# Designs tried in a protein design run: peptides against a protein of PDB entry 5LHZ. Part 4

Target 1, 78 residues: chain A of PDB entry 5LHZ
Amino acid sequence: QLLKSVFVKNVGWATQLTSGAVWVQFNDGSQLVVQAGVSSISYTSPNGQTTRYGENEKLPDYIKQKLQCLSSILLMFS

## One batch from the design tools (peptide; aimed at target 1 Q16)

Design b1_p15_1_s3 (made by RFdiffusion4, then SolubleMPNN; from b1_p15_1, 8 letters changed)
Fold by OpenDDE base, seed 3:
Structure b1_p15_1_s3 (fold): chain B 78 residues (1-78), chain A 15 residues (1-15)
Amino acid sequence: as target 1 above (78 residues)
Amino acid sequence: PPVLKPPADEFELEP
């Protein structure tokens, strides 16, 4: 269930879910789901393939960049 | 890293 959605210019849409997770739909068609207190993240590529990463896994640079963006978004929701 | 701009719009949805 959705709680709040914000449009972030040049980034995409960020939505806070009732679960506490934040779902970002990027302009490039990718998606990222992150929740504080949960050690894993979910990334969906533009082609629809979803990959779940644990906290100890090395992330591709493009995902790291999206996470940096997301950290700022999370701050905006707080 | 991508530059984050301020939100252009916001929607509050019913829980």
Scores: peptide ipSAE 0.029, ipTM 0.542, DockQ to the pose 0.121
OpenDDE base, seeds 1, 2, 4, 5: peptide ipSAE 0.027, 0.027, 0.029, 0.029; ipTM 0.536, 0.537, 0.541, 0.542

Design b1_p15_1_s4 (made by RFdiffusion4, then SolubleMPNN; from b1_p15_1, 7 letters changed)
Fold by OpenDDE base, seed 3:
Structure b1_p15_1_s4 (fold): chain B 78 residues (1-78), chain A 15 residues (1-15)
Amino acid sequence: as target 1 above (78 residues)
Amino acid sequence: PLVLKPPADEYELEP
């Protein structure tokens, strides 16, 4: 379930879930789900393909950039 | 890199 949704200009929507995860829906159609205490992240490409990455996996640069953005979003929810 | 802008709006849903 959803708790709080924040519209971030030029980024998209960020939603805090009851699970503790943060779900970001980017303007490019991609999505990212991150949760504190969980070592993996979930990325959904604009075409709908979802990939889960572990903490030790090499991430594509475009995902790293989105994670940097997400880290700032997490600070907003804190 | 992706530049984060300040939130423009916020909605809170009841759990």
Scores: peptide ipSAE 0.028, ipTM 0.519, DockQ to the pose 0.120
OpenDDE base, seeds 1, 2, 4, 5: peptide ipSAE 0.025, 0.022, 0.021, 0.021; ipTM 0.518, 0.495, 0.503, 0.498

Design b1_p15_2 (made by RFdiffusion4)
Pose (drawn by RFdiffusion4):
Structure b1_p15_2 (pose): chain A 78 residues (1-78), chain P 15 residues (1-15)
Amino acid sequence: as target 1 above (78 residues)
Amino acid sequence: SSIEELHEKVQHFLS
């Protein structure tokens, strides 16, 4: 289920799963899960609360920030 | 690649 986990200083951990999904554990206690075939993203706050967002929903600013950092992480993997 | 597909999917959420 898990592939190689990569540590990115000042951000956190990024991990790729066998399902084609990416799970990011940020240093602020939050988590983000995305999947290539799924039209939703999963965010978990530092307090353990999980919220799923759809592609057509206006996302909160901090979700977008984490998605940008995730985009940079995926970019560095090439 | 699978990473490129994931990057495109992330950019889709940021559009």
Fold by OpenDDE base, seed 1:
Structure b1_p15_2 (fold): chain B 78 residues (1-78), chain A 15 residues (1-15)
Amino acid sequence: as target 1 above (78 residues)
Amino acid sequence: SSIEELHEKVQHFLS
């Protein structure tokens, strides 16, 4: 279930779920999900491929960029 | 809060 969805200019949509997750749908068609109580993050590429990353894994730069964006978005939700 | 937890998590991934 959705708690709140916000449009983020030049980024896409960010949604807070009742599950404790935040789901970002980027304009390029990719998606990012982070969830409370889960040690990994989920990235879905525009082609629909989903990859989960653990906190000690090396992240591709393009994902780091999106996480940086997510960091800013989370501040908006706070 | 959940958002605070998520923010910390994201920061950890970026560190």
Scores: peptide ipSAE 0.713, ipTM 0.924, DockQ to the pose 0.748
OpenDDE base, seeds 2, 3, 4, 5: peptide ipSAE 0.712, 0.713, 0.711, 0.711; ipTM 0.923, 0.924, 0.924, 0.924

Design b1_p15_2_s1 (made by RFdiffusion4, then SolubleMPNN; from b1_p15_2, 5 letters changed; failed a check: near_copy:native)
Amino acid sequence: SQIQALLEKVQSFLS

Design b1_p15_2_s2 (made by RFdiffusion4, then SolubleMPNN; from b1_p15_2, 5 letters changed)
Fold by OpenDDE base, seed 4:
Structure b1_p15_2_s2 (fold): chain B 78 residues (1-78), chain A 15 residues (1-15)
Amino acid sequence: as target 1 above (78 residues)
Amino acid sequence: SQIEALLQKVQSFLS
């Protein structure tokens, strides 16, 4: 269930779920889901392929970029 | 807050 959805210019949509997770739908068609208490993050590529990354795992640069973007969004939610 | 927890989590991934 959705709590709040925010349009982020030049990024896409960021949605807070009732579960506490935040779901970002990027303009490029990719998606990112993060949730406290879960040791991994979920990335879905534009083609629908989903990958989970652990906290100590080496991340692709494009994932880091999207996480940095998410960080900025979360700061705005605060 | 939940958002702050997520922020810390994301920052951890980026550190």
Scores: peptide ipSAE 0.736, ipTM 0.934, DockQ to the pose 0.882
OpenDDE base, seeds 1, 2, 3, 5: peptide ipSAE 0.734, 0.735, 0.735, 0.735; ipTM 0.934, 0.934, 0.934, 0.934

Design b1_p15_2_s3 (made by RFdiffusion4, then SolubleMPNN; from b1_p15_2, 6 letters changed)
Fold by OpenDDE base, seed 3:
Structure b1_p15_2_s3 (fold): chain B 78 residues (1-78), chain A 15 residues (1-15)
Amino acid sequence: as target 1 above (78 residues)
Amino acid sequence: SLIDKLLQKVQSFLS
């Protein structure tokens, strides 16, 4: 369930979930979910395809960019 | 905190 959603200018929406996850819905239609206690992250492309990535996997640059954006969002919440 | 944990996780993926 949703706990709190915040609008992030030029990014989209970031939502904290009761599960301990942060869910970002980007303006380009992609989504990113990072959850505490889970060793992988979830990325959903605009076409709805979801891929999970492990910490030691080689990430596409566009994923790294999304993660860096998420990092900035998290810093605002810290 | 939760945010700290998430932040650290994200950073680990970027390292």
Scores: peptide ipSAE 0.747, ipTM 0.938, DockQ to the pose 0.837
OpenDDE base, seeds 1, 2, 4, 5: peptide ipSAE 0.744, 0.745, 0.745, 0.746; ipTM 0.938, 0.938, 0.938, 0.938

Design b1_p15_2_s4 (made by RFdiffusion4, then SolubleMPNN; from b1_p15_2, 6 letters changed)
Fold by OpenDDE base, seed 4:
Structure b1_p15_2_s4 (fold): chain B 78 residues (1-78), chain A 15 residues (1-15)
Amino acid sequence: as target 1 above (78 residues)
Amino acid sequence: SQVQKLLEKVQSFLS
């Protein structure tokens, strides 16, 4: 279930879910889901492939960039 | 807050 969706210029859409997750749909077609209490994050590439990353895994740079973007979004809501 | 917890999680992944 969706709580609220916000449009972020030059980024895409960010949605808060009732589950406690935040779901970002980027303009490039990729998606990122982060949820408190869950030890992994979920990334879906534009081609639909989904990968989960644990906290201690090495992240691709493009994932780090998207996480940094998400961090900026979260700061706006803090 | 939920947002703060999410922020901390994201930051931990970026550390």
Scores: peptide ipSAE 0.724, ipTM 0.932, DockQ to the pose 0.898
OpenDDE base, seeds 1, 2, 3, 5: peptide ipSAE 0.723, 0.722, 0.723, 0.723; ipTM 0.932, 0.932, 0.932, 0.932

## One batch from the design tools (peptide; aimed at target 1 L3 L17 L74)

Design b1_p16_1 (made by RFdiffusion4)
Pose (drawn by RFdiffusion4):
Structure b1_p16_1 (pose): chain A 78 residues (1-78), chain P 16 residues (1-16)
Amino acid sequence: as target 1 above (78 residues)
Amino acid sequence: ETTQLEEVHERVESFL
């Protein structure tokens, strides 16, 4: 289910799953899950609360920031 | 695995 986990300083951990998903554990206690075939993203706050967002929803600013950092992480993997 | 990561990157950009 898990593949190699990569540590990115000043950001956190990034992990690829066998399902094609990416799970990021940020240093601020939040988590983000994305999947290639799924039209939603999963965010977990530092307090353990989970919220799923759809592709057609206006996302909160911090979600977008974490998605930008994730985009940079995926870019460095090439 | 690289192709999956590229597909995931494209999916992330769709939210941005």
Fold by OpenDDE base, seed 4:
Order: structure tokens, then sequence, then C-alpha cells
Structure b1_p16_1 (fold): chain B 78 residues (1-78), chain A 16 residues (1-16)
């Protein structure tokens, strides 16, 4: 179930789900899912490979950049 | 919901 979807220029779409998750679909075909109450994040690469990262794992820089983008997007949702 | 969005934001920040 979708609560709210926002188009972000030069980034993609960000959607808040009733599950408590925020789902970002980036223009490069990658996806990011972060959910309230869940300690891990989900990243799907453009080729469709999905990886979950725990809170104590070191993230690749390209994912950190996407998370930084998400942080900015979340400010738009509030 | 603000609370859940805040939790998501906190989670994101924990990875940065």
Amino acid sequence: as target 1 above (78 residues)
Amino acid sequence: ETTQLEEVHERVESFL
C-alpha cells in the first residue's frame, strides 16, 4: 500500500509505504528500501541484484551517496 | 506518518 509518492528531479521516485518503509526508485534503475523498525537496508542494483546491509556493515560509497540523497528526500516528506 | 518517517531518517543517518 502506497501512502505518498514524490517525483524528485534528476533522482527518481520516492514512495512512503503503509508498511513503514520508504522506497526509492532511482533513475539509474537501482532501488533503495529503508523501513522503520528494521535494522538493515535493502539495495537493488540496476541488474536486479538485491543486497541487505546491516547497521554495522561498511557500505560502498555509491550506496552512501544514495542514502545521502534519501536523507534529503525525507526532509521533503516531513 | 511522522514517527515512521523519523525512524526511517534515523536509520538512514546511522549508515552515514
Scores: peptide ipSAE 0.719, ipTM 0.913, DockQ to the pose 0.855
OpenDDE base, seeds 1, 2, 3, 5: peptide ipSAE 0.718, 0.718, 0.719, 0.719; ipTM 0.912, 0.912, 0.913, 0.913

Design b1_p16_1_s1 (made by RFdiffusion4, then SolubleMPNN; from b1_p16_1, 8 letters changed)
Fold by OpenDDE base, seed 5:
Structure b1_p16_1_s1 (fold): chain B 78 residues (1-78), chain A 16 residues (1-16)
Amino acid sequence: as target 1 above (78 residues)
Amino acid sequence: MQKQLQQVLEKVQSFL
């Protein structure tokens, strides 16, 4: 279930789910899902391929950039 | 900030 969706200019949509997850749909067609209580994050490429990354895993730079973007979005709610 | 959002933020930041 969706709790709240926010449109972010030049980024896409960020949605909070009742599950405790935040789901970001980027304008490039990619997606991130970060869930409270889950040790990994989920990235979906524009082609639909989903990859999970663990807490101690080295991330591709483009993933870090999207996570930084998500961090900035979350800070908007502080 | 809402608690669950804070938890998500901290998780995101742990990956950066």
Scores: peptide ipSAE 0.743, ipTM 0.936, DockQ to the pose 0.754
OpenDDE base, seeds 1, 2, 3, 4: peptide ipSAE 0.742, 0.742, 0.743, 0.742; ipTM 0.935, 0.936, 0.936, 0.936

Design b1_p16_1_s2 (made by RFdiffusion4, then SolubleMPNN; from b1_p16_1, 9 letters changed)
Fold by OpenDDE base, seed 5:
Structure b1_p16_1_s2 (fold): chain B 78 residues (1-78), chain A 16 residues (1-16)
Amino acid sequence: as target 1 above (78 residues)
Amino acid sequence: QLQQLLAVLQKVQSFL
């Protein structure tokens, strides 16, 4: 279930779920889902392929850029 | 709600 959704100009949509997860839908068609208490994050590419990254994995730079963007978005929710 | 957001923020930052 959705708790709150915000539109982010030139980025996409960010949604807080009742589970506590945050779900970002980027304009390029990719998605991120981050949930506290889970040892991995979820990235979905524009073609729909989902990859989970663990806490000790080296992330691709493009994923780090999206996570940095998400970090900024989270400040908008508070 | 805010506590959960802060936890997510911490999670995100741990990956950066």
Scores: peptide ipSAE 0.712, ipTM 0.930, DockQ to the pose 0.877
OpenDDE base, seeds 1, 2, 3, 4: peptide ipSAE 0.712, 0.709, 0.711, 0.712; ipTM 0.930, 0.930, 0.930, 0.931

Design b1_p16_1_s3 (made by RFdiffusion4, then SolubleMPNN; from b1_p16_1, 8 letters changed; failed a check: near_copy:native)
Amino acid sequence: SQAQLQAVLEKVQSFL

Design b1_p16_1_s4 (made by RFdiffusion4, then SolubleMPNN; from b1_p16_1, 9 letters changed)
Fold by OpenDDE base, seed 3:
Structure b1_p16_1_s4 (fold): chain B 78 residues (1-78), chain A 16 residues (1-16)
Amino acid sequence: as target 1 above (78 residues)
Amino acid sequence: MQQQLQAVLQKVQSFL
């Protein structure tokens, strides 16, 4: 179930789920899912391939950039 | 901010 969806200009859509996850659908077709209580994050590339990254894992720069964006988005949900 | 959103924010920041 969806709690709240926010359109973010030049980024895409960010949705809070009742599960506690935040799901971001970027304009480039990629997606991020971050959930409280889960030790990894999920990234889906535009081709539909999903990769999970752990908290102690070095991230690709493009993933870090999307996470930086997500940090800013979360402030919009406030 | 909701507690769940705060937890997500903290998680995201831990990856950066």
Scores: peptide ipSAE 0.732, ipTM 0.933, DockQ to the pose 0.780
OpenDDE base, seeds 1, 2, 4, 5: peptide ipSAE 0.729, 0.727, 0.729, 0.729; ipTM 0.931, 0.931, 0.932, 0.932

Design b1_p16_2 (made by RFdiffusion4)
Pose (drawn by RFdiffusion4):
Parts: C-alpha cells; structure tokens; sequence
Structure b1_p16_2 (pose): chain A 78 residues (1-78), chain P 16 residues (1-16)
C-alpha cells in the first residue's frame, strides 16, 4: 500500500501509495490526500477533523496553499 | 479547479 516516503524540510512528509494516491503529512499537524482517478481531495486538520472537497467547490485559502506546496513537491520529483 | 487538475495529472505520471 505504501511506497517510498520522502522528507521535505520546512514542509513535512510526502508519500505515494500503490493506488496512485499521494498522502502528505505537514509539520503543522495537517494531512492532505489526493488521487489521480478521484475528483475529490481529503484534508485533515491538526485536530484530527477530516473534510473532503470536490473539484467544483471554492477551497479555503490554506487548502490552496497546501495544494501549491504539494504541486511543488510533485515538480521536484522529476 | 485548475490546480487540482494539474496535481491529478502530475500524480497520474508518477511511477508505481
């Protein structure tokens, strides 16, 4: 289920799963899960609360920031 | 959401 986990200083951990998903554990206690075939993203707050967002929803600013950092992480993997 | 689409495309290109 898990592939190599990569540590990114000042950000946190990024991990690729066998299902084609990416799971990021940020240093602020939040988590983000995204999958290539799924039209939704999963965010978990530092307090353990999970919220799923769809592609057609306006996302909160901090979700977008984390998505941008994730985009940079995926870019560095090439 | 263009950013989500971009990220999904990037993930689709990752090796398994």
Amino acid sequence: as target 1 above (78 residues)
Amino acid sequence: NPLIDQIRDQIANLPL
Fold by OpenDDE base, seed 5:
Structure b1_p16_2 (fold): chain B 78 residues (1-78), chain A 16 residues (1-16)
Amino acid sequence: as target 1 above (78 residues)
Amino acid sequence: NPLIDQIRDQIANLPL
């Protein structure tokens, strides 16, 4: 279930889920799911390929950029 | 990963 959705101009949509996850749908067609208590994050590329990154893995720069963007978005939820 | 940890902490502190 969806708890709250925030539209971010020129970025996309971010949604808080009842599962404890936050789901971001970026304008470039990619998606990011981060959930507290889960040891991996999920990134879906625009072509629909999903990759999970563990907490100790080196992240691609474009993933880091999207995570930093998410951090800024989350400030708008509270 | 400190960035992921930061995000998870932010999520954990969101109001329900």
Scores: peptide ipSAE 0.710, ipTM 0.926, DockQ to the pose 0.802
OpenDDE base, seeds 1, 2, 3, 4: peptide ipSAE 0.708, 0.708, 0.706, 0.710; ipTM 0.925, 0.926, 0.925, 0.926

Design b1_p16_2_s1 (made by RFdiffusion4, then SolubleMPNN; from b1_p16_2, 9 letters changed)
Fold by OpenDDE base, seed 5:
Structure b1_p16_2_s1 (fold): chain B 78 residues (1-78), chain A 16 residues (1-16)
Amino acid sequence: as target 1 above (78 residues)
Amino acid sequence: DPLLQEIRSLLSSLPL
C-alpha cells in the first residue's frame, strides 16, 4: 500500500510504501525501488528491464546519479 | 558501495 507520494520537480514521483520501500518513477521512464532491510536496490530501465544491484558491486554512473537524487528525496521525507 | 549504504541508512530512519 501507498503511504504518500511526492512530486519532485524535474525528477518525477517518489512514493513511500507500507512495506518500508521507496519507489521513484523518473521522468525518463526509469524506476528505482529501495527497501529497508534489503541489501539490494532495484532499477528498471525505460524499456522495462529490471536489474538488482547489491551493496558490494560497482554501479553504473547513471545509476549513481539517480541514487544521489534519491538520497535528496529521502532527506525530504525525513 | 558508500552510496547504497547511505540510502539504506536513510531508509531505516524514515517514519512509517
Scores: peptide ipSAE 0.608, ipTM 0.900, DockQ to the pose 0.791
OpenDDE base, seeds 1, 2, 3, 4: peptide ipSAE 0.605, 0.600, 0.607, 0.603; ipTM 0.899, 0.898, 0.899, 0.899

Design b1_p16_2_s2 (made by RFdiffusion4, then SolubleMPNN; from b1_p16_2, 8 letters changed)
Fold by OpenDDE base, seed 5:
Structure b1_p16_2_s2 (fold): chain B 78 residues (1-78), chain A 16 residues (1-16)
Amino acid sequence: as target 1 above (78 residues)
Amino acid sequence: DPLIKEIRELLSSLPL
């Protein structure tokens, strides 16, 4: 279930789920799902391919950029 | 990378 959705200009939509996850749908068609109790994040590319990244691994630059954006978005939820 | 841990910590502080 959805708790709260925020529209972010020139970025996309961010939604807080009742599961404790936050789901970001970027304008480029990609998606991120993050959750406090899970040590990995889920990234879905525009073509629908999903990849999980662990908190101790090296991230691609484009993932880092999206995560930095997500950090800013989370501050808007609080 | 520290970004994932940072985000998880932010999530844990959000009201739910």
Scores: peptide ipSAE 0.662, ipTM 0.916, DockQ to the pose 0.796
OpenDDE base, seeds 1, 2, 3, 4: peptide ipSAE 0.659, 0.659, 0.661, 0.661; ipTM 0.914, 0.915, 0.915, 0.915

Design b1_p16_2_s3 (made by RFdiffusion4, then SolubleMPNN; from b1_p16_2, 8 letters changed; failed a check: near_copy:native)
Amino acid sequence: DPLLQEIRALLASLPL

Design b1_p16_2_s4 (made by RFdiffusion4, then SolubleMPNN; from b1_p16_2, 8 letters changed; failed a check: near_copy:native)
Amino acid sequence: DPLLQQIRQLLSQLPL

## One batch from the design tools (peptide; aimed at target 1 Q35 L70 L75)

Design b1_p17_1 (made by RFdiffusion4)
Pose (drawn by RFdiffusion4):
Structure b1_p17_1 (pose): chain A 78 residues (1-78), chain P 17 residues (1-17)
Amino acid sequence: as target 1 above (78 residues)
Amino acid sequence: STSLIEQLRTKVESFLS
């Protein structure tokens, strides 16, 4: 289920799953899961609360920041 | 593996649009 986990200083951990998903554990206690075939993203706050967002929903600013950092992480993997 | 990472990045960028 898990592939190689990569540490990114000042951000946190990034991990790719066998399902084609990416799970990011940020240093602020939050988590983000995305999948290539799924039209939703999963965010978990530092308090353990999980919220799923759809592609057509306006996302909160901090979700977009984490998605931007994730994009940069995926970019550096090439 | 590279193709999958590109696909994932393209999906992430769709949420940033």
Fold by OpenDDE base, seed 1:
Structure b1_p17_1 (fold): chain B 78 residues (1-78), chain A 17 residues (1-17)
Amino acid sequence: as target 1 above (78 residues)
Amino acid sequence: STSLIEQLRTKVESFLS
């Protein structure tokens, strides 16, 4: 279930789920999911390929950029 | 909740550190 969806100009849509996750759908077609109680994050590329990353893994720069964006988005939900 | 969002922010920031 969806709790709240927020449109973020020049970024995309961010949705809070009842599961305790935040789901971001970026304008470039990629997606990011971060969930409380789960040690990994999920990234889906525009072509639909999904990859999970742990905290100790090296992240591609483009994912780091999206995570930084997500940090800013999360401030909008609090 | 604010607490949940802060947990998520902490997690994201952990990935960036």
Scores: peptide ipSAE 0.700, ipTM 0.918, DockQ to the pose 0.720
OpenDDE base, seeds 2, 3, 4, 5: peptide ipSAE 0.697, 0.699, 0.695, 0.700; ipTM 0.917, 0.918, 0.917, 0.918

Design b1_p17_1_s1 (made by RFdiffusion4, then SolubleMPNN; from b1_p17_1, 7 letters changed; failed a check: near_copy:native)
Amino acid sequence: SSSLIQKLLEKVQSFLE

Design b1_p17_1_s2 (made by RFdiffusion4, then SolubleMPNN; from b1_p17_1, 5 letters changed)
Fold by OpenDDE base, seed 5:
Structure b1_p17_1_s2 (fold): chain B 78 residues (1-78), chain A 17 residues (1-17)
Amino acid sequence: as target 1 above (78 residues)
Amino acid sequence: SSSLIQQLLQKVQSFLS
C-alpha cells in the first residue's frame, strides 16, 4: 500500500510504502527500494531486471549515485 | 514517520560508506 508520493524535479517520483520502505522511480526508468529492517537494497534496471545488494557489497558507481540521490530525497522527508 | 525516515537515511549512508 502507498502512503505518499512526491514528485522530485529532474529525478522522478519517491513513494513511502506501508511496509516501511521508500520506493524511487527514476526518470531513466530505473527503480530503487530501501526498506527498514531489511539488510539489502533493491535496484531495478530500466529493462525490469531486479538486483539486491547487501550492506557490505561493492556497488557500481551508478548505483551509488542513485543512492546519494535517495539520501537527498530522504533528507527532504525528514 | 520522521523516525522511519532517519532509519532509512542511516541505512543508505551505510551502503555509501
Scores: peptide ipSAE 0.725, ipTM 0.925, DockQ to the pose 0.750
OpenDDE base, seeds 1, 2, 3, 4: peptide ipSAE 0.725, 0.724, 0.725, 0.724; ipTM 0.925, 0.925, 0.926, 0.925

Design b1_p17_1_s3 (made by RFdiffusion4, then SolubleMPNN; from b1_p17_1, 7 letters changed)
Fold by OpenDDE base, seed 5:
Structure b1_p17_1_s3 (fold): chain B 78 residues (1-78), chain A 17 residues (1-17)
Amino acid sequence: as target 1 above (78 residues)
Amino acid sequence: SLELIKKLLEKVQSFLS
């Protein structure tokens, strides 16, 4: 279930889920899900392909950029 | 909640470290 959604200018939408996850829908059509209690993150490309990344694996630069963006969003709410 | 946000932030920062 959706708990709260916020529009982020030049980024997209960030939504808090009742599951304890944050779901970012970027303007380029990609998506990122980070959930408390889960050791991996989920990235969905614009074509709908979903990839999960573990905490200790090397991330593609474009994923790091999305995560940095998410970090900035989260900091705005902390 | 603030606690949840902090947990998520820590997770993201861990992935970026």
Scores: peptide ipSAE 0.708, ipTM 0.926, DockQ to the pose 0.751
OpenDDE base, seeds 1, 2, 3, 4: peptide ipSAE 0.707, 0.705, 0.706, 0.707; ipTM 0.926, 0.926, 0.926, 0.926

Design b1_p17_1_s4 (made by RFdiffusion4, then SolubleMPNN; from b1_p17_1, 6 letters changed; failed a check: near_copy:native)
Amino acid sequence: SSSLIQKLLEKVQSFLS

Design b1_p17_2 (made by RFdiffusion4)
Pose (drawn by RFdiffusion4):
Structure b1_p17_2 (pose): chain A 78 residues (1-78), chain P 17 residues (1-17)
Amino acid sequence: as target 1 above (78 residues)
Amino acid sequence: TQELIEQLQEKVQKFLE
């Protein structure tokens, strides 16, 4: 289920799953899961609360920030 | 592997539109 986990300083851990998903564990205690075939993203706050967002929903600013950092992480993997 | 990473990047960008 898990592939190689990569440490990114000042950000956290990024991990690719066998399902084609990416799970990011940020240093602020939050987590983000995305999947290539799924039209939703999963965010978990530092307090353990999980919220799923759809592609057509206006996302909160911090979700967008984490998605940008994730985009940069995926970019460095090439 | 690389193709999957590009697909994932494109999917993330769709959420940032």
Fold by OpenDDE base, seed 5:
Structure b1_p17_2 (fold): chain B 78 residues (1-78), chain A 17 residues (1-17)
Amino acid sequence: as target 1 above (78 residues)
Amino acid sequence: TQELIEQLQEKVQKFLE
């Protein structure tokens, strides 16, 4: 269930879910879900392929960039 | 909540380390 969605210029949409997750829908069609209490993150590529990554797993740079973007978004909530 | 956001931020930072 959706709690609140915010539009982020030149990025996309960020939505807080009742599950304790934040769901980012990027303009390139990719998606990122980060949920509190879960040790992994979920990335969905523009083609719809979803991959989960553990916190100690080496991430592709393009995903790190999106996580950095998410970090900036979360900072705006502070 | 703010607490949740902070938890998420901490998690994100762990992935970026």
Scores: peptide ipSAE 0.721, ipTM 0.931, DockQ to the pose 0.833
OpenDDE base, seeds 1, 2, 3, 4: peptide ipSAE 0.719, 0.718, 0.719, 0.718; ipTM 0.930, 0.930, 0.930, 0.930

Design b1_p17_2_s1 (made by RFdiffusion4, then SolubleMPNN; from b1_p17_2, 6 letters changed; failed a check: near_copy:native)
Amino acid sequence: SQSLIQQLLEKVQSFLK

Design b1_p17_2_s2 (made by RFdiffusion4, then SolubleMPNN; from b1_p17_2, 8 letters changed)
Fold by OpenDDE base, seed 5:
Structure b1_p17_2_s2 (fold): chain B 78 residues (1-78), chain A 17 residues (1-17)
Amino acid sequence: as target 1 above (78 residues)
Amino acid sequence: QQKLIQELLQKVQSFLS
């Protein structure tokens, strides 16, 4: 279930889920999910392919950029 | 909520470190 959704200018939508996750839907069609209690993050490309990354994995630069964006969004929620 | 957000922030920071 959804708790709260916020529009982020030039980024997309960010939603807090009752599961303890934050779900970002980017304007480019990609998605990012970060969830409390889960050691991995989930990225979904615009074509719908989902990849999970562990904390010790080397991330593609475009994922790092979106995570940096997510951190800014999380700061907005705080 | 604040606790959850802080946890998520730390998680993201760890991925970016």
Scores: peptide ipSAE 0.717, ipTM 0.924, DockQ to the pose 0.778
OpenDDE base, seeds 1, 2, 3, 4: peptide ipSAE 0.715, 0.715, 0.716, 0.715; ipTM 0.923, 0.923, 0.923, 0.923

Design b1_p17_2_s3 (made by RFdiffusion4, then SolubleMPNN; from b1_p17_2, 7 letters changed)
Fold by OpenDDE base, seed 5:
Structure b1_p17_2_s3 (fold): chain B 78 residues (1-78), chain A 17 residues (1-17)
Amino acid sequence: as target 1 above (78 residues)
Amino acid sequence: SSELIQKLLEKVQRFLS
């Protein structure tokens, strides 16, 4: 379930879930879920394909960019 | 909570390191 949702201009929506995750819905239709206590992150492309990445995996640059954006959002929440 | 957000932030930073 949802705890808090914030609109981020030119980015999309970021939502904190009761599960301990943050869910970002980007304007390009992609999604990113980062959850505490889980070793992976989840990225969903605009076409709905979901990929999980481990911490030691090589990430595509576009994923890194979205993670950097998420980092900025998380700083706003703190 | 701030603690949760901090954990998430640290996790993201590990992925970006």
Scores: peptide ipSAE 0.743, ipTM 0.933, DockQ to the pose 0.784
OpenDDE base, seeds 1, 2, 3, 4: peptide ipSAE 0.743, 0.742, 0.742, 0.742; ipTM 0.933, 0.933, 0.933, 0.932

Design b1_p17_2_s4 (made by RFdiffusion4, then SolubleMPNN; from b1_p17_2, 8 letters changed; failed a check: near_copy:native)
Amino acid sequence: SSSLIQRLLEKVQSFLK

